# Peptides against a protein of PDB entry 5B16: the designs that were tried, part 124

Target 1, 136 residues: chain A of PDB entry 5B16
Amino acid sequence: TPSRINHNERLEFLGDAVVEFLTSVHLYYLFPSLEEGGLATYRTAIVQNQHLAMLAKKLELDRFMLYAHGPDLCRESDLRHAMANCFEALIGAVYLEGSLEEAKQLFGRLLFNDPDLREVWLNYPLHPLQLQEPNT
Target 2, 136 residues: chain A of PDB entry 5B16 as posed
Amino acid sequence: TPSRINHNERLEFLGDAVVEFLTSVHLYYLFPSLEEGGLATYRTAIVQNQHLAMLAKKLELDRFMLYAHGPDLCRESDLRHAMANCFQALIGAVYLEGSLEEAKQLFGRLLFNDPDLREVWLNYPLHPLQLQEPNT

## One batch from the design tools (peptide; made by RFdiffusion4, then SolubleMPNN)

Design b2_p29_3_s2
Fold by OpenDDE base, seed 5:
Parts: C-alpha cells; sequence; structure tokens
Structure b2_p29_3_s2 (fold): chain B 136 residues (1-136), chain A 29 residues (1-29)
C-alpha cells in the first residue's frame, strides 16, 4: 500500500540519520587524535550502502527481501540497495519504537563479529580531554 | 568495466574496515 511504502521511506530517512550519528559519535570518541578526514573515511566505509547491505545479510534480510519483493529484485545491485534501505528502516524503527541505546547496541553487534572489538566500540575509553565534554 | 570498478571499491572498503579493526585492537592493549 502507498501508506506502507511512505512509512518505510520515512523510517529509512530516520534510520539513515541514526546510523550516521551513531557512527560519527563512536568514531569521535574512539579516535580523539584522528583528523576529520580520517574520521570521515571510516564513517564512509561503515555507512555506505554496500556495507549496510552486508550487515543486513547478517539479519537475513536478503531472505526477507526475496520473500517480499523477489520479482523486483532480480539484479544483485537492486537487492543490495534494497537491503541497505531496509537496514536503515530497521534501525529507524528500533530508534523510534525503542531507544537510541537499543539502536546503538544492535548496530554495534552487527558491525563486529569479534566480541572484544564490539566491546571496545560500544564501551570506548574516554580521552582525558573528552571527560569534560557533554554527554551525547 | 562496472564489475571491475565495483570489486575495486569493495576491496578498498574492506581494507579501510580492516584498518579500523586493527586500530580497535590497539585500544585493547
Amino acid sequence: as target 1 above (136 residues)
Amino acid sequence: AAEEERERRLRENQEILERLREELKKLLA
């Protein structure tokens, strides 16, 4: 239905912002000595559609996409793009219906298979100069 | 070709992500 499509697109819009924000915040705190260009390089690598599609695959969204939109996703590029959008919508929904913390946890779990790296990402040590910064 | 360009971008992205993982490992030390 048009209403459902509009809702999904709105969730994608929100999710895109949430993913961008979470990624930016974590990188900012994790790498206090990294210049903006380096931060942006990591952020781009994390949030670009091809990577989000890879994360979506971990949630078996590819199976979901085939079930819901199989005839329209015969091309791999179309599937990847749809999966990335669906992932954004999912994050948007988690934020909207849950919390930013829940979105953060879900995103972190998917970003890193290594539990130790995941722990660092989610619970990064604050640089001494960052201790006086306001909480995000 | 489009496919070759895609593969190049994928490799570059994976290299960046790998660097990220390596930097995170340093924070564990």
Scores: peptide ipSAE 0.632, ipTM 0.928, DockQ to the pose 0.810
Fold by OpenDDE base, seed 2:
Structure b2_p29_3_s2 (fold): chain B 136 residues (1-136), chain A 29 residues (1-29)
Amino acid sequence: as target 1 above (136 residues)
Amino acid sequence: AAEEERERRLRENQEILERLREELKKLLA
C-alpha cells in the first residue's frame, strides 16, 4: 500500500531524528569533557544502520521483515538496511503515539544488555528543559 | 572484499561501543 509505505517512511524520518536526539543528549551529559569529535564518534557508532539492525534483531524484526517483505529482502544487506529502517520507524511510532520518555526507555533497554550500564545511560542527570515531554 | 570491509567496519564499531561501555562503567556508583 502506497499510503502505508509513505507512512513508514515518514515514521523512519521521525524515528531517525528521535534516535539521534536521544543519543546526542545522553552522550552530551554523560561525557561533559568529551570533545565534539568524540561525541560524534559514539553517536555514529550507536545510530548507524548496522547497529540499529542489531538492536532490531532483539525485537525479532528480522522475522517480521521477512514475513512482511520477504520477496524484497533476498540479500542480507537489504534485510539489515530494512531492519534498521523498521527500527527507526518503530521508535518514531513510539514517540508519536506515546512519548519521548517511552522512546527513550525502549531505546535504552535495547542499547545496553547490562542493566547497570542501562541505568547509567537512562538516568544520568539531564537538564530539566530537555526532560520536558513535547506535545505529541 | 565487500564482506571483508563490512567485517572491518563491524569490528571497529564494536570496539567503539566497547569503549563506550567501559566509559559508562567508570560512571557506575
Scores: peptide ipSAE 0.602, ipTM 0.920, DockQ to the pose 0.779
Fold by OpenDDE base, seed 1:
Structure b2_p29_3_s2 (fold): chain B 136 residues (1-136), chain A 29 residues (1-29)
Amino acid sequence: as target 1 above (136 residues)
Amino acid sequence: AAEEERERRLRENQEILERLREELKKLLA
């Protein structure tokens, strides 16, 4: 439905930002001596559509997409794009209805199959969050 | 041609991700 499509697009927009943010923050603290170019290279590799589609497959979003939109996704490339978008929308929804922490945990679990690497990614010390005061 | 280019980019991306994994392994110790 048009309403659902609009909602999904908005969630996708939000999810894209969340994925970008989480990736950036983790890379920033995991590699404190890595220059911006190196950080950007890793970030791009993580957040690009083809990789997000692979993550989406771990959640079997391909089955969902084929069930819901099979006739419109006869090409694999179209399916990959749809899966990536759906993944972003999912992350957006998790953040919106849950928390950034929940989005972080879900994303981290999918990023690495190796539990040791996942542990490093998820639990590497990050800078403590502080509430900023409004400008005076 | 287009598919070959896609596959090339996929391989390159996988190599970058593998480097990331190797760097993370170093942080385990």
Scores: peptide ipSAE 0.617, ipTM 0.923, DockQ to the pose 0.789
Fold by OpenDDE base, seed 4:
Formats: sequence, C-alpha cells, structure tokens
Structure b2_p29_3_s2 (fold): chain B 136 residues (1-136), chain A 29 residues (1-29)
Amino acid sequence: as target 1 above (136 residues)
Amino acid sequence: AAEEERERRLRENQEILERLREELKKLLA
C-alpha cells in the first residue's frame, strides 16, 4: 500500500505540473495583451485546490473518496483537499498513460460547461501577434 | 468566521472565473 500511496503522490506531482502548464499555455495564447499579473490571477483561480475540487466533483470523486477513504476525510475541507489532489493525480495519469492532448481535453471539458467557451479554450486560434511564438 | 472567510474567497474566485468567461465570450464575437 505504501507503494500505491507513493505512486499516487507522484501522479499528483505530475498532474499539478500538467494542470499548471495547460492553464498557463492556454491563457497565454488566449490573452496576448494581458499582463503577467492578470494571467497569474486567472491561473491561480483555475488551479487552486478549491476550484480543482469543484472540477473533481463533476467526476463524482467526492463519492469515490468518501467510499474509499471516508475514515480519513471527516471534514469537508479535508475532503476538498483530497479531491483536488486526486484530480491532479487523475490528470497526471491521463497524461502519463495517454497524452497531453487527452489531459487537455479532459481538463477543458471540466473547466467550461458552455460548449462555445470550451471550444475557444481548447482550440484557441493563434493570435496574429503570437504567430512568431513557438508552437506548443 | 472561518466559514465566512471561505465563502468570501469562493465568491472572489468565482468572480475571477466569471471575468474569464466573459473575456472568452468576447473572443467569440
């Protein structure tokens, strides 16, 4: 079991980076005129645990966590934190076993319920001012 | 107080996310 826990923590580590990266890249391209502070503000709002926990709830991870780890999650705050971590691990696993594209798709689907906004997020066109930038 | 603070933070975060959505909507136009 310790090895499994370690594995999950490693996946969480990876997932954290993936979520951070995807968020950063999308924001960067979507808002070419937005200063770093604004980009960082959006990024923080997207990737903070409380938000990730909300995304995790869309996957019903709350029910899963309570079922599998209920004794360790007596407080809602603990559950939310665990859900966020689990979400990161999930994204990490999707990236690891699948691809960055798959992770992007999953993350994007959860970020926006509005299909149009989701489409913009997932398939952002390269802004003319950013055409000189390297491809992602 | 802790719960009130949490709610405040949640509202603030939701406002930021809403701004993001609004900005994305502008890109659709």
Scores: peptide ipSAE 0.630, ipTM 0.927, DockQ to the pose 0.740

Design b2_p29_3_s4
Fold by OpenDDE base, seed 1:
Structure b2_p29_3_s4 (fold): chain B 136 residues (1-136), chain A 29 residues (1-29)
Amino acid sequence: as target 1 above (136 residues)
Amino acid sequence: SRLAEELEQLRRNQEILEKLKEELKKIKE
């Protein structure tokens, strides 16, 4: 349906910004001595479509995409792109209906399978003033 | 070829992500 498609595209737009923001903030605090170029390199690696598609696969979005759009996704590259978009829409929806914290937790859980790395990513100390920031 | 280029791009990206993981591991230590 056109309405559903439009809503999904809007959620994707929002999710893209949320993923970018969360990634930027975490990298900024995790690597206080890393120059902008290095931060940007890590951010690009995390947020680009091919990586988001891998994260989407952990949620089995590939099965959903093939069920809903199979004939249109015969190429692997097309599937990856679609999965990345779907992942962004999901994050956007979590942020919209829940909170930035919920989006952060979901994204962090998917980023790292290693629990130690996940803990570092999710729980690295923030600036004291950020503890008083809004949830959304 | 397009396929070769895409695979190389995936490889490069994965390499960067592995570097990130190694750096995070150092922070955990």
Scores: peptide ipSAE 0.626, ipTM 0.923, DockQ to the pose 0.798
Fold by OpenDDE base, seed 2:
Structure b2_p29_3_s4 (fold): chain B 136 residues (1-136), chain A 29 residues (1-29)
Amino acid sequence: as target 1 above (136 residues)
Amino acid sequence: SRLAEELEQLRRNQEILEKLKEELKKIKE
């Protein structure tokens, strides 16, 4: 459905920004002495399609994508790209339908299987305005 | 080859992510 495709693309657009934003904020506070280049390196590693696809796999989006779009995803790289896009759309939807906090929690849970690392990532002090997002 | 390049990219990215995890671990400790 063209409308659904367009909607998914819009959600992807939003999700991309949310993922980028959350990643940026967390890195900024987690590494106060790290220069911009280092921050950017970590951010790129976190948000690039390869990694997002790995996160998507945790939600079994790979199976979903193959089921829904298998004929168009013959290459692994194509699948990864599609999974990343789908993941972004999902995050976008979570943000849109839920909250930034919910998106943050979901993203954080997927980022780190290690609960200790997850704890650090999710619970490091953020800007007060960021903390207030759930109220909006 | 394209595959080799993609695998290298994956490897490099994973290496960066591991460094991140190491740094986060230091923060936790």
Scores: peptide ipSAE 0.636, ipTM 0.926, DockQ to the pose 0.784
Fold by OpenDDE base, seed 5:
Structure b2_p29_3_s4 (fold): chain B 136 residues (1-136), chain A 29 residues (1-29)
Amino acid sequence: as target 1 above (136 residues)
Amino acid sequence: SRLAEELEQLRRNQEILEKLKEELKKIKE
């Protein structure tokens, strides 16, 4: 329905911001010596539609997309784009209905299959030079 | 071709992500 579509687009809008924000914050604290360009490179890679689509696949959103929109997604690139948007909407919904923390946890769990890397990402150490920075 | 370009983009992105993972491993150690 038009209302549902509108709602999803609004959630995508919100989710896009949440994903970018979370990514930015984590990278900022994880790499205190990395210049802005390097941070931006990692952020772009993480939030790229291609990557978000891969994360979406872990949630089996591909099955949902094919079920609901298969005829419109005949190309892989189209599917990836749609999955990325759906993923953004999901994150937006988690933030909206839950909290930023819940969105953070979900996103982190999906980003890394390796539990060690996941732990580092979610529990990023504060560099001594960052001790004066406010908690974010 | 379009396909080749898309695959190259995927490759480049994946390479960056792998570098990220490598850096995170160093932090973990």
Scores: peptide ipSAE 0.629, ipTM 0.925, DockQ to the pose 0.805
Fold by OpenDDE base, seed 4:
Structure b2_p29_3_s4 (fold): chain B 136 residues (1-136), chain A 29 residues (1-29)
Amino acid sequence: as target 1 above (136 residues)
Amino acid sequence: SRLAEELEQLRRNQEILEKLKEELKKIKE
């Protein structure tokens, strides 16, 4: 239904912001001497559709997308784009129904398979909003 | 070709991500 589509797009909107925010904050604190250009480069690499789609694949969203929307996803690039959007919606939903912390944890778990790298990413100093955001 | 360009973009992005991981590893150590 149109309402369902609208809801998903709204979640994508929210999720996009959450992903970008989390990424920005972590990079900012993790690399205090890195110039803006370098920060932006890492951020772009993390949040662009190609990468988000790879993260989505870890959740087996690819199978879901092909099953549900196969006719519209004939090309791999189209699938990646759709998966990225779906991933954003998921993060948005986690934030909306849970918390920024939960979104951070999920995102971090997917970003790094290496637990050591994950720990560095997740446990570095965070912005106050990430610590103080109330559960919804 | 479009495919070649997309593959190159993927490769480049992966390279950047690997650099990130390397830097994070340095922080861990």
Scores: peptide ipSAE 0.638, ipTM 0.925, DockQ to the pose 0.811

Design b2_p29_4_s3
Fold by OpenDDE base, seed 3:
Structure b2_p29_4_s3 (fold): chain B 136 residues (1-136), chain A 29 residues (1-29)
Amino acid sequence: as target 1 above (136 residues)
Amino acid sequence: SQAALEALLQQLAENERRLQEALDRLLAE
């Protein structure tokens, strides 16, 4: 049987792609006149480990990580990295068990505390690939 | 507004840059 670590790493792999995809799509539609370099800059800012760790903090994943893996997390940088990975795994799980729409909603809600900014972000259409999800 | 969103994203990008530079300096010592 695969280890829990391997399972989380697989979910992280999937979640990383989902987060990057959703970010890319929304930025693409939100900023139609922004050049590729600008889009890439914003995407990098959103998906960097430090930022994802901040989002994870809103879900109190730091408390979970310290509870489950405290002895292995002696540095704050290690904790942030682990939190970001765990966040990606969570998004991956939401996509896997639910849908891209559910992943989008969760991610968007966490990205912005300001409800006005949240609505601007979330109300842009998803890429047509959302209609191609397999029903497993 | 979209303008406010862009401003926030710019701040986020700048913060990430500064943090990375600081980390690079610390690791080089």
Scores: peptide ipSAE 0.314, ipTM 0.755, DockQ to the pose 0.041
Fold by OpenDDE base, seed 1:
Structure b2_p29_4_s3 (fold): chain B 136 residues (1-136), chain A 29 residues (1-29)
Amino acid sequence: as target 1 above (136 residues)
Amino acid sequence: SQAALEALLQQLAENERRLQEALDRLLAE
């Protein structure tokens, strides 16, 4: 059986793809007039480690990391990176054990503190065959 | 919309600020 480390790294790999995919789809539908360069730039902003680490903090992964790896995480950058990786692994696990929809819901709920933005984000279609939402 | 995009960017900026502050607190303890 694979070690927990290997399993977590594999989940991180999967989660990274899921986060990228969900972000891409939602941005695509939310901003129909935004050019590719803009879409890519803002996707990067959403999925970059420092932002994912903030989302991880909402799940109190910072407390977990300090509990489990405190002596090894003395620098802010190290903690931030580790939190981001753990967040990706979590999303990967949610997708793997649950569904893309569940991953979408978790990710979307964490992305926005503003309930209006959250509602708009989560209600946009995630499949090209679904009816397009009005411009927002 | 552009307004929605700007709101998103503002949220991201706020998140980064809050993260930095939180990390400072955590590592200072």
Scores: peptide ipSAE 0.120, ipTM 0.650, DockQ to the pose 0.049; fails the geometry check
Fold by OpenDDE base, seed 2:
Structure b2_p29_4_s3 (fold): chain B 136 residues (1-136), chain A 29 residues (1-29)
Amino acid sequence: as target 1 above (136 residues)
Amino acid sequence: SQAALEALLQQLAENERRLQEALDRLLAE
């Protein structure tokens, strides 16, 4: 395995966690009355390969994939999976070289084309300890 | 003003509703 591929896989690993975390935190605060099952369902929808591939297309990662790995991505499903992984690696790199805030901003801007929805999504706090869970 | 604040809060609530609808559509894909 080439070193670059190994590095990319490591970034993907990190990015996967960042995307999962950001999604989880925002959903948690956005829908305080939604049960865990609902939160998990929304999270799955947001972070699934199909959706991440759509986000990747906004960054023209599809062109990159075809340019760099076209011969190995003959199936559309394989391309989507690779695009999702590449997107995760990108988010991982942004987090690693920048900050969680920068990753949050990039991810949020791509999640929603509507600026109002972006604002709603991004305005929720990301620090898990910033607010306490209400007593039940 | 209080009215302006309420309007803003209503707008935010509406946006949250729209967001949920968008997520629901995403679930359906």
Scores: peptide ipSAE 0.328, ipTM 0.752, DockQ to the pose 0.372
Fold by OpenDDE base, seed 4:
Structure b2_p29_4_s3 (fold): chain B 136 residues (1-136), chain A 29 residues (1-29)
Amino acid sequence: as target 1 above (136 residues)
Amino acid sequence: SQAALEALLQQLAENERRLQEALDRLLAE
């Protein structure tokens, strides 16, 4: 049986892919005329460690991380990185134990505090990993 | 609302750019 660390890293691996996929799909459909570079820029901004850490803070993961790893996270940057990883693991777990839809809903809810913006984001359907034309 | 969403994404992207530039400056010193 793998250690808890290995398990968490595996979940992080999965969650990273889920976050990347969800972000990519929604951006792809939201901005049908935006070139790849622009899409990539938005994606990078959304999935960067600092941003994911901010999302994690909405779940109070910072309190957990400080409790569990306080001495190891003396630098704010280290805490943000750890929070981002933990957030990815959480998304991975939600996908694994639940569904992509549940991961989508959680991620979307955290991405936007404004309900109207959240609805715009979440209204774009998710698809399997296939190249598709935008439906907008 | 899509316009507002795009504005937020642009802000987020700009923040990322600024952070990267700041990091580059620090690494160049």
Scores: peptide ipSAE 0.307, ipTM 0.741, DockQ to the pose 0.050

Design b2_p29_5_s1 (from b2_p29_5, 16 letters changed)
Fold by OpenDDE base, seed 2:
Structure b2_p29_5_s1 (fold): chain B 136 residues (1-136), chain A 29 residues (1-29)
Amino acid sequence: as target 1 above (136 residues)
Amino acid sequence: SAARAEEERRRALLEKIKAYLDELVKEAE
């Protein structure tokens, strides 16, 4: 349905921003001495379609995509792109219907299966440099 | 001390995160 597709695209738009924002914030705090170029490099890597598709696979969105859009997904790259978009739409929906915190938690859970790594990502310790900077 | 041990643990975990990110960067190239 065109209307449903439009709604999904809007959610994707929102989700893309949320994923970018969350990624940026966490990288900023986790790597206080990393230059902008390095931060941007990591952000790009995290939000790339291939990576988001991998995260989406943890939610079995691949099965959903094949069920709903099988004939339209003739290439693996198309599937990855669709999965990434669907993932973004999901995050957008979580933010819209829930909160940024809920989106953050979901994203963190999917980023790291290891609970210790997840905890560091979500609850990063304050770096001495951050403590010395009043505007951080 | 326990505090130092925890700090070292967190540092090690951060290194693991960095390693993961570095791998992602390689995939993006």
Scores: peptide ipSAE 0.615, ipTM 0.919, DockQ to the pose 0.853
Fold by OpenDDE base, seed 1:
Structure b2_p29_5_s1 (fold): chain B 136 residues (1-136), chain A 29 residues (1-29)
Amino acid sequence: as target 1 above (136 residues)
Amino acid sequence: SAARAEEERRRALLEKIKAYLDELVKEAE
């Protein structure tokens, strides 16, 4: 069996893809007139370590990281990077153990504390395949 | 109409989302 570290890295890998996918889909539908460059710019901004770390703080992952890995996190940038990775691993785990829909809902809740903004973010047209299999 | 009013509200909310994203872009620069 893989080590716990390897398992976390695998979850990060999966979570990174899920976050990228969800972000891309939502941006695509929310900004139908925005060119690819603009979409990519927003996506990059959303998934950057600093932003994901801010989302991670909402789950108090910073406290967890400092508790578990404090001695190894000497710089603030290191903490942000670790928190971002942890966030990705969490999303990966939610997708793996749950569904894409659950990951989508969690990500949306963390992106926007404002329920009105959250509703707009989450409210986009579903692809026909999603109608066939709504949890993917 | 109610539908039109809701659409206008949605547009306003989209602008707020855009503003948030623009802030993130600035932070990334």
Scores: peptide ipSAE 0.618, ipTM 0.921, DockQ to the pose 0.843
Fold by OpenDDE base, seed 5:
Structure b2_p29_5_s1 (fold): chain B 136 residues (1-136), chain A 29 residues (1-29)
Amino acid sequence: as target 1 above (136 residues)
Amino acid sequence: SAARAEEERRRALLEKIKAYLDELVKEAE
């Protein structure tokens, strides 16, 4: 069996993929007229360490990280990076132990505090061209 | 119509989402 460290890193690996996937899917549907470059730009912005750390803060991961790893996280940049990784691991765990839907819901909840914005993110309006696609 | 009003509301919300994302892009630069 893998060590706790290895397990966490594996979860982070998985979570990174899940976050990127969810982000990609939602951006794709929300902005049907946006070119690939624009989609990629938004995706990069969403999954950047600074942003993920912000989301992690909503789960009080900052407090957890300072509690558990404070001596090693003296710089803010180090803390942000650690928080982002921890966030990815958490999403990975939610996906692994739960489902993609649960990961989606959690991610959406953290992205938007405004329930109306969250609703749009999670339940995006479908463009007529998207309605023509047989597979969704 | 109610349908039109709903569409306009959703459009406005999408713009807010876009605004948020634009800010994130700015922060990334």
Scores: peptide ipSAE 0.612, ipTM 0.919, DockQ to the pose 0.860
Fold by OpenDDE base, seed 4:
Structure b2_p29_5_s1 (fold): chain B 136 residues (1-136), chain A 29 residues (1-29)
Amino acid sequence: as target 1 above (136 residues)
Amino acid sequence: SAARAEEERRRALLEKIKAYLDELVKEAE
């Protein structure tokens, strides 16, 4: 049985992929005319440690991190990085124990406090070209 | 029409999302 740390790192690995995937999919649908470079730019911005740390704060992960690793996280940048990793692990756990849909819902909820924006992010209508290629 | 109104609403919301993303991009730079 892997250690708790090992397990968390594995969850982080999985969560990183899930966050990346969900971000990619939603950006793809939201911006059907945006080139790959633009999509990648937005994706990078969304999944950057600073942003994920902001999302993590909504779950009060900052308090948890300070409790668990306070002495090791005296630097703000270290805390942000740790929070981002913890956030990824959480998403990974949600996916693992639940489903991609649950991870999607949680991620969307954290991305947008505004329910209208959240709805657009989560349920943006398929573009005509995307409708023609539903398996994309 | 109702459909047009909804389309406009969604477009406006999308612009707000884009604005948020643009801000994130700036932070990443």
Scores: peptide ipSAE 0.617, ipTM 0.920, DockQ to the pose 0.862

Design b2_p29_5_s3 (from b2_p29_5, 17 letters changed)
Fold by OpenDDE base, seed 4:
Structure b2_p29_5_s3 (fold): chain B 136 residues (1-136), chain A 29 residues (1-29)
Amino acid sequence: as target 1 above (136 residues)
Amino acid sequence: SAAAEEEARRKALLEKIRRFLDKLVEEAR
């Protein structure tokens, strides 16, 4: 049985992929005319440590991190990085123990506080071309 | 029409999302 630390790192690895995948999919559908560079730019912005740390704060992971790693997280940048990693691990765990849908819902809920924006993000309308080729 | 209003609303919401994302991009730089 792997150590808890190893387990968390593995969950982080998985969560990183899940977050990036979900982000990619939603951006792809929401912006059908946006070139790859623009999509990648938005994706990078969404999954950057600073932003993920903000999402983590909504779950009060900052309090958890300070409790668990207070002495090691004296620098704000270190805290943000740790929070982002913890957030990824959480998403990884949700995916692992639940489903991709559950991870999507959680991520969307945290990504947008505005219910209307959240609804559009989570239930994006398919572009006509995407409707014609639903497997893309 | 109802359809036109719905489409307008959707476009407005998408624009808000885009502005949100643009802000994130700016913060990343």
Scores: peptide ipSAE 0.632, ipTM 0.922, DockQ to the pose 0.869
Fold by OpenDDE base, seed 1:
Structure b2_p29_5_s3 (fold): chain B 136 residues (1-136), chain A 29 residues (1-29)
Amino acid sequence: as target 1 above (136 residues)
Amino acid sequence: SAAAEEEARRKALLEKIRRFLDKLVEEAR
């Protein structure tokens, strides 16, 4: 079995992919007329460390991080990076132990505080062309 | 119609999402 550290890193790896995937899918459906460059720009913004750290803060992971790694996270940038990684690991764990749907719901809840926006994000309209997607 | 109103509401919400994302983009720069 991998060490705990390796396990966390593996979860981060998985979570990164899940967050990336979910973000991509939702953007794809929400903005059917947006070109790839725009989609990529939004995706990058959503998954950037500072944003994921903000999402992590909503889960009060900052308190956990400071408790566990306080001395090593004296720099704000280090804390943000660590929180982003922690968030990814969490999403990875949710996916691994639960389901993609659970990860989707959690991510959506954290991404939008506004329930109306959250609903639109989670329940994106299917464009006529998108209805023909193999992975619909 | 109810459908038309819902569509309008959805469009408005989508615009808000877009603005939210644009803000994130700016923060990333």
Scores: peptide ipSAE 0.634, ipTM 0.923, DockQ to the pose 0.896
Fold by OpenDDE base, seed 3:
Structure b2_p29_5_s3 (fold): chain B 136 residues (1-136), chain A 29 residues (1-29)
Amino acid sequence: as target 1 above (136 residues)
Amino acid sequence: SAAAEEEARRKALLEKIRRFLDKLVEEAR
């Protein structure tokens, strides 16, 4: 259905922005001494299709994609790309129907299996120098 | 001190995160 495809693409567009925004914010606080180029490099790595596809697999989106779109996903690279897009659409939907906080929590839970790393990521504790400039 | 221990723990965790991210960067190449 063209309308369904259009809706999914719109959600993907929104989700892409949300994932990139969340990633940017967390990296910014976690690495206060890292230059823009380094931050951008890490952001790109986090939001790359193959990584987002791995996160999507944790939600069993691979099962969904094979069931719904199997004939169009004969190549592994095609499946990864589709899973990444589907993941973005899901995050977009969570933000749209819920909140940025809900999207943040979901993304963080998937990003890190280690609870200690997850906690650091989700709370992005400020460096002592940043504590003096919390609003900047 | 408690503050020193907390900072050390934070640094260790950040290093683990950095290693994780570096691995992702390598996979992107």
Scores: peptide ipSAE 0.635, ipTM 0.922, DockQ to the pose 0.836
Fold by OpenDDE base, seed 5:
Structure b2_p29_5_s3 (fold): chain B 136 residues (1-136), chain A 29 residues (1-29)
Amino acid sequence: as target 1 above (136 residues)
Amino acid sequence: SAAAEEEARRKALLEKIRRFLDKLVEEAR
């Protein structure tokens, strides 16, 4: 229904912001010596459609998309774009219905298959200079 | 020391993350 479509688009809008925010925060803490341009470059890479689509694939959203919209997604590029949007909507939904923490955990889980890397990403050990900041 | 080893491990993991991100950057190009 049109209302469901609108809702999904709204979730996508929200999810886009959440993904970008989470990405920004984690990059900021993980790379305290990296300049803004470098941070932005990494952020762009993380949130690009191709990458988000890969994350979506881990949730088998590709299978879902093909099931629901297969005829309309005959091109791989179209599928990637749709998957990325769907992923954003999902993150938006997790944030909306759950919490930012839950969205963070899910995103981190998907971002890194390696548990050790995931742990570092999620818990981002503070740099000595960051420890001096009273309100971070 | 244990602390030194932990720090070294952390740095190594951060480097792996950086390499991962670098790959993503390359894929974006």
Scores: peptide ipSAE 0.629, ipTM 0.920, DockQ to the pose 0.875

